# Peptides against a protein of PDB entry 2FGR, part 44

Target 1, 331 residues: chain A of PDB entry 2FGR
Amino acid sequence: SSVTLFGIVDTNVAYVNKDAAGDSRYGLGTSGASTSRLGLRGTEDLGGGLKAGFWLEGEIFGDDGNASGFNFKRRSTVSLSGNFGEVRLGRDLVPTSQKLTSYDLFSATGIGPFMGFRNWAAGQGADDNGIRANNLISYYTPNFGGFNAGFGYAFDEKQTIGTADSVGRYIGGYVAYDNGPLSASLGLAQQKTAVGGLATDRDEITLGASYNFGVAKLSGLLQQTKFKRDIGGDIKTNSYMLGASAPVGGVGEVKLQYALYDQKAIDSKAHQITLGYVHNLSKRTALYGNLAFLKNKDASTLGLQAKGVYAGGVQAGESQTGVQVGIRHAF

## One batch from the design tools (peptide; made by RFdiffusion4, then SolubleMPNN)

Design b1_p11_5_s2 (from b1_p11_5 with L1I S4T)
Fold by OpenDDE base, seed 5:
Structure b1_p11_5_s2 (fold): chain B 331 residues (1-331), chain A 11 residues (1-11)
Amino acid sequence: as target 1 above (331 residues)
Amino acid sequence: ITVTYPPPSFP
């Protein structure tokens, strides 16, 4: 049997020019290029092509030393794998987010990521961003000539919020084609939650694709989220992303990504443009810089996610500029 | 860091 200790410490100096009061925020932030983490994982060969596995992973906050504590909320799974694929039991990325966030050139992290995987409706569930779930069973197929799929179900365990009695139930999955330079995926999910103490369905559909031309990679996402409420109508957001990345001088990578968030319930759009650069000092250590611009229109109040510095909203219709410069170290 | 534990020899 093998046990691997692994992690990432990613800490940055971050700045945003506007908070909810219109003031600037700056300081040390975390997870600008990759989410900082500490993990343990291992496998056991059971013979006959069957393997047992475990994975325990928590987020690290290098700016405060995990002052709010450490947990395995990133992943806490036991698994069986073989020729049939992999079955996982425990908290993890839901299959839809695990696959579809892979098209985000900013690794679902920092001020540049695709923000479509969000709680758009003030949902009262713990994971209403559609990223992870408690009490999750997941199955991942092998890759069959490029074709692969993942499915998941999370038990609600009769969690109640107000009159909602199935909070945290997830069902979802993806189908994908991954072959050489091409990746394409379709994800569908439904999660039960509450909004204002009332039962609400979070429906999600996401399309993703990427192609690596060698000299550059293109990536795209199309997403619709709907919080289906019995009272007040659906809270629908259509999110779009297009990004490009290219290697620079054999040691660097430049990234440019645009996203549009069309928030139908408030008839308001937000535009995000991010320029990023990663400079590899080694296989494990990189310097990085991100520059993001977020333009809110009308009633939109979205803020850039400068984790550890400021991740709140701005005033309606205000624009925000953010900068991160940091070090990423993997072990 | 990978630590390989020898299988516990059950007595």
Scores: peptide ipSAE 0.017, ipTM 0.573, DockQ to the pose 0.443
Fold by OpenDDE base, seed 2:
Structure b1_p11_5_s2 (fold): chain B 331 residues (1-331), chain A 11 residues (1-11)
Amino acid sequence: as target 1 above (331 residues)
Amino acid sequence: ITVTYPPPSFP
């Protein structure tokens, strides 16, 4: 059996020109190119092509040294794997987010990522962004000629908020084709939650695709998130993303990504555009810079996620500019 | 860093 200690420390200087009061924020931030983490993982060969595995992973906050504590909320799984694929037990990325965030050229982190995986409705559940779940069972198929799939179910364990008695139940999965330069996926999920103390279904559908031309990669996402409420009508958001990346001089990567968030319940749109650059000093160490612009229209109040500096909203109809410059180190 | 531990003997 083997145990591997691994991690990433990613820390930046960040700036945003507006907060909720209209003031600028700046300081030392975290996780601008990759989420900072510490983890333990291992495998045991059981013979006959069967393996046991474990994975324990928590987030690191390099700006404050984890002042709020350390936990394994990123992943805490035990697994069996073999020719049949992999079964996982424990908190993890839900199958839909695990697959569909792979099309985000900003790796679901920093000020540039696709923000569609969000709590759009003031849902009262702990994971109403559709990214992770507690009490999760997951299954992932092998890749068969490009075709692959993943499925998951999370137990609610009778968690109650107001009149909602099944909070935190998840069911979802994806189907995908991954072959050579092409990747394409369709994901479906439903999560039980509460809004205003009333039972609410968070329904999600996501289509993703990418193609690597060698000289450049194109990537796209189409998503609908709908919080179905018994009272007050549905809260629906349609999110779109298109991005391109290209290698630069054998040591760098440039990225450009656009996203649109059409928030139907408030008849308001937000536009995000991000330019990113990564400079590899080695296989494990990089410098990076991100420049993001977020334009809210009408009643939209979205903010860029400058983690450790400012991740809140802005005033309705306001625009926000963000910058991150940092170091990423992997071990 | 990969550390190979002998399997913990279950007591």
Scores: peptide ipSAE 0.024, ipTM 0.638, DockQ to the pose 0.432
Fold by OpenDDE base, seed 3:
Structure b1_p11_5_s2 (fold): chain B 331 residues (1-331), chain A 11 residues (1-11)
Amino acid sequence: as target 1 above (331 residues)
Amino acid sequence: ITVTYPPPSFP
C-alpha cells in the first residue's frame, strides 16, 4: 500500500493593538493563511469500486516547535468509500463545519475568518465551537446532479460535567447544491454540553452560498447559534458574513470579508472587517498579509485570533486592529 | 511525499 506524508508550515509576524488590559501584543504567530499541520494518509483498493482509507492529522506550532506536544486531534479517521459515497469513523470535522466553513474566504484560519463557529456561552465541552467531535461516525453522499449531503453522529460515552450527562453527543448534517460556479448549503446541528455545570444544548443553523464569476467570487453565511440552558435564559448569537475574492495578476489573490456578530444575551454587536492578500511564489509556497479590524459595541469583548501571539478578548466596547505577515509552505 | 510499504502481515 502507499502512505502519503503531507503538511503545511505557516508562520507569521503578528500584531494586535489591544489585549484584555488595553496593551499591544506582537511576535511570531502560526497559521495565518492555513492551519499548520502534519499528516499521514493512504488508500487501499479493495476491488469492486470499494476503497479503504485512513487519515491522521495534527496541528504544528512553528513558533515553539510543538512545546505542548503533538496529537492527531485535527483528524484521525478510517474510511470506506465507493459509489455510495464515504463513511468515516473517528475524530474529524463535523459535517456541518466541514461544509459551511468552505464559504469562509479566509478558510477558518488567522485573524480574518468567520468566527461564528464559536463557544458563545462558556460551554465546558472540549468542542463547544461546533468544529470537530470525538467518537464521530460521518457519512458523505456523492454529488447527484449538484445535490449532496453529509450526516454525523458522535457518541457521548456517558461523559458528565457537573450535573450534565451526555456531554459531547453530536447530531448534525447538511444538504447542499454544488454545480459549476454555484454552491449553496443548509446545515443543522445539536451538541450536548454543560454551562456552569448544568446541562445545555448547543443548537446551530447555518446557511451558506457562493458564486464564482471567474473574475471574482462572492460568498455569504447566515448562522444562528443557541445555547439552551436547563436553568437560565438562552444564549443566542446571530452571525452574518459577506465576502469577496479576486485573482490578481495570475499569481495573487485579494480577499475582503465582513462579519457581524449579534450577541443577543448581552444585547451587543461586534463588527469584523478583514483585507487579505496571498502571493503565490509557487504551487506550494506563498507570502501573505492580513489586516483585520474588530469593533466591539456595548458589552462585546471579542478578540481576533492571532494564534501564537494573542487570541484572547478585549475590554467591553473596545476595538482591536490586527496584522499578520507570513510564509506558507506546503509539502 | 509518498512512501510505499509492503502490506502488513496481520497476525
Scores: peptide ipSAE 0.021, ipTM 0.617, DockQ to the pose 0.414
Fold by OpenDDE base, seed 1:
Structure b1_p11_5_s2 (fold): chain B 331 residues (1-331), chain A 11 residues (1-11)
Amino acid sequence: as target 1 above (331 residues)
Amino acid sequence: ITVTYPPPSFP
């Protein structure tokens, strides 16, 4: 049997010009180009086209050396795979996030990513961002002439918050077409949670598409998230993203991404624009820089996610500028 | 158990 030790250490110097008090924050941050991680994985051939697998992955915080500890909350799965596809048991990316975040040109990390996969409603569930789930069973189909799908169910295990039951129950999936330069996907999910101790359904619909022109790639996302509350009405956000990337000189990649977050419950929009550059020093080591602008309108208080430096909100209607310059190393 | 050094994978 083989076991693969793998990881990424991504550490940066980061700056944001505003925090919640209007003051600048700067320091050493993590995960600006890729999420820093340590993992173990392996596969066993069981014969007859059947394989067993395991995957254990946790986040690394290079700025503090994981002072708050290490865990396998990124992924902790055992799987069976074959001609039927793959079944996974354990905490993982939910199928919807696994597929639909693939259209984010900033790899769902740093100051540039699509921030639509968010807890928009102060949901009290640990995974109310719609990214991962505990107690998850997932199934992924093979690719059939471009068509593929993924489905997931997470057990709530009678978890309660306030008067809300079934907290952490997830059901969701996607359908996709992946053929040559084209990718397109539709994802649907529902998660049970609580807001203010009351039962709430987090409904999500996401459309994604990308096309690789060789000289450049275009990518887009359309998302609606609704926290359906029994009292106080729905908290709805419509999120939009359009991005482009292009290879530079065979050793680099430039990325530009725009996102709009239309926060219906507060009738407020936020605009995010990010320019990124990655310079490959090798297959394993890169330098990178990100420059992001986040413009909040009206009651919007969104902040850029400069992990390890500042990931909080700003004052209502304020704009934030963020910079990250760092090293990404994979092993 | 053989520890293999994987090629880098940037998700």
Scores: peptide ipSAE 0.020, ipTM 0.589, DockQ to the pose 0.095

Design b1_p11_5_s3 (from b1_p11_5, 4 letters changed)
Fold by OpenDDE base, seed 5:
Structure b1_p11_5_s3 (fold): chain B 331 residues (1-331), chain A 11 residues (1-11)
Amino acid sequence: as target 1 above (331 residues)
Amino acid sequence: ITITYPPASFP
């Protein structure tokens, strides 16, 4: 059997020009290019093409030394894998997020990522962003000539919030085609949650595609999230993303990504544009910079996610500019 | 138990 210790420490200086009061925030932030993490993983060959695996991964906060503690909330799985694919038991990325966040050129981290995987409705469930689930069983197919799929079910364990039952139940999956430069995927998910103590279904549909032209990569996402409420109607958000990345000088990567968040329940849009650059000092160490602009319209209050500095909203209709400059180190 | 370090590359 093998055990691999692995991690990323990503720490930055971050700035946003507006918080909820209209004031600037700045300081040392985390996870600007990749989520900082510490993990243990291993595999055992059981013979006959069967393997056992484990994966334990937690987030690292380099700015405060994990002052709020360390846990394995990123992933805590045991697995069996073989010719049939992989079955995972335990907390993980739900199959939909695991696949569809791969089209985000900002790695679902920092001030530049696609923010569609969000709790749009003040959902009271722990994972109402649709990213991870507790009590998860996942299955991933092998790749069959490019075609692959993933499915997941998370048990609610009779968790209740207010009058809502089945809180935390997830069912979802994706189908994908991954072949050479092309990737395309469709994801569908439903999660049970509560809003205002009332049962709510979080329905999600996401389309993603990317193509690597060698000289540049294009990537796109189309998502609809609905929090279906019995009272007050659906909270629907349509999110769109288009991004491009290109290698620069053999040691760098430039990224440009646009996202639109059409928040139907408040008839309000937010526009995000982010320019990023990564400079590889080695295979394991990079410098990076991100510049993001978020334009809220009307009642929209979205904020850039400068983790460790400021990740809150802004005043309705206000624009926010964010900067991150940092070091990413993998071990 | 063999402890292996990841290759010197970003995962």
Scores: peptide ipSAE 0.022, ipTM 0.577, DockQ to the pose 0.080
Fold by OpenDDE base, seed 2:
Structure b1_p11_5_s3 (fold): chain B 331 residues (1-331), chain A 11 residues (1-11)
Amino acid sequence: as target 1 above (331 residues)
Amino acid sequence: ITITYPPASFP
């Protein structure tokens, strides 16, 4: 049997020129290139190609030393794996987010990521961003000539909010083709939640693709998120992303990503453009910089996610510029 | 860091 202690410490200086009051924010932030984490994982060979596994992982906040405490909310799974694939029991990324966030060139973190995996409707459930779930059972297939899939179900355990009695139930999965330079995936999910104390379904469909040309990588996402409400009509967002990355001088990577968030319930769009650079000092240590511009139109109030400095919204129709410069270290 | 322990026998 083996047990591995692992982690990432990623800390930055961050700036945004607008908060909800129209003022600038700046300071020491976290998780600008990768989410900071501490974890334990291990495997046991049971013979016959069967393995048992565990994975315990929590977020680290290097700016305050985890003043709100430490937990294993990133992942807390036990698993069996073999020629049949992998079965996982416990809190984890839901299969749809695990696969479809892999097309985000900013690794679903910092001021540059695709923000489509969001609570668009003031949903009252703990995980209404569609990223993780409690009480999750997941299954992942092997890769068969490029074809692979993942499926998940999370129990609601009769959690109630207002008149909603199935809050936190998730069902979802993806199908994918991953072969050489090509990756493509389709994900579908439904999560039960509440909005204004009323039962609401969070429906999600996401298409992702990437191609690695060697000299550059292209990546794209198409997503629809719909909070289906019995009263007040649906809250629908169509999100689009296109990005490119390229190696620079054998030690660097440059990234450019555009996203559009078409928020149908408020007839309002937001445009995000991010330029990023990573400079590898070693296999484990990097310097990085991100520059992001977010343009809200009409009633849109989206903000860049400068974690540890400012992650709130802005005034309706306002634009926000963000900068992060930091160190990432893996162990 | 990988630490290899002998399998803890469940008591």
Scores: peptide ipSAE 0.029, ipTM 0.683, DockQ to the pose 0.457
Fold by OpenDDE base, seed 3:
Structure b1_p11_5_s3 (fold): chain B 331 residues (1-331), chain A 11 residues (1-11)
Amino acid sequence: as target 1 above (331 residues)
Amino acid sequence: ITITYPPASFP
């Protein structure tokens, strides 16, 4: 059998002009172009077109040497695959996140990504951003003439928070069409959680599409998240994204992405604009720079995710500017 | 990095 050791070390110098007190933050940050990681994976041929697989992956924090420890919370799966597709058992990206984050030109990483996959309601569940789940079973179809799908279910295992008794249960999936330059997908998910110790359903619907013109790629997302609380009414956010990327001189890529977060429970909008550049020194090593601007209106307090430096909110109605310049190395 | 090991026999 074979085991592949793999990873990414991505470290940057980052700056944001405002924190929650209105002060600037700067320092050494992580994961500006790709999430830093260490992983082990392998496959075994079982014959007859059947394969077993495993995947163990954890996040690396290069600025502090993983001072809070190391774990396999990014992915810890065993799988069977064949002509029927792939079945996975264990913690992973939920199918909706795995597919619909593929339309984010910033790969759900750094100060530039689409931030719609978020805990909008102070949900008390560990994965209330809709990105990953514990106790997950996932199934992914093959591609049938462009059509593909993924489905997932996560067990709650009777986890309780306050009066909520089904915390961490996930059900969701996507349908997609992926053919040549075109990709389009619809994702639906529900996660059980708690807000203020009360049972809450996190409902999510996401539409994504992209087209690669060769000289440039366009990508878009439309999302609604709704935290349905038993008491206090719904917390709804409509999120929109439009992005473009283009190759530069055969060794670089430029990215521009806009997002709008319409936070209905506080009648407040946030606008995010990010310019990114990646310069490939090799297939494995790149330099990068990101420049992001986040404008909060009214009661909105969103902050850019300058991981390792500052990832908190700002004062209501304040704007934040962020910069990251770094090195990404893959092995 | 790919490391090839002989098949582990389960006990």
Scores: peptide ipSAE 0.027, ipTM 0.648, DockQ to the pose 0.424
Fold by OpenDDE base, seed 4:
Structure b1_p11_5_s3 (fold): chain B 331 residues (1-331), chain A 11 residues (1-11)
Amino acid sequence: as target 1 above (331 residues)
Amino acid sequence: ITITYPPASFP
């Protein structure tokens, strides 16, 4: 058996030029290049190719020392793995997000990431961003000739919000091909939630692909998220992402990513463009900088996610510029 | 207890 303590402390100075009042925000933020975390994990060989595992992981907020407390909301799983793949029990990334966020060159954190995995509809469920679920059972296949898949089901446990039942139920999965420089996947998910106290299904379809040319990597996402409300009509968002990364001077990486969020319910688009640079001081320590520009059109109010500084929206049709400069340390 | 570099963990 083994037990590993691991973590990342990622802390930055962040700035955004506009908040919801039109004022600038700046300060010390967290998780600009990678989500800060503390975790324990381990495995036990049970013989015959069967292994038990556990994984406990929580977010670290280095700006305030976790003043709101610490928990294992990132992952809290026990697993069995073998030639059949892996079964996980407990809170985790849902299979769809686990796979499809891997195409985000900004690691689904900071001011640069693909923001498609979002609560687009003021959903009242705890995980209406489609990223994680409570009460989750997940299964992941082995990789066979590049092909792999993952499936998940989360129990609602009869949770209700308003008149909505089955809140927090998730069903979803992906199919993928991962071989050498190529990765491609299709994910489908449905989550039950509530909007305005009324039953709502969050449907998600996501296509992702990446290719590593050695000198550069190209990555893309296509997503549709639809909150199907019993009353008030559907809230649909089509999200698109295209990104490129390249190694620089053997110690750095430059990233450029564009995303478009076509918010159909408000007939409004948002455009995000982010330039990032990571400078590796070692295998464990990096300096980084992110520069993001978010242009909202019409009724769009999206804000950059400068965690620890400002992650709220802006006024409708306003543009926001964000900067993060930070240190990432892994242990 | 082993202290190891976290794998490139999913977000």
Scores: peptide ipSAE 0.026, ipTM 0.614, DockQ to the pose 0.093

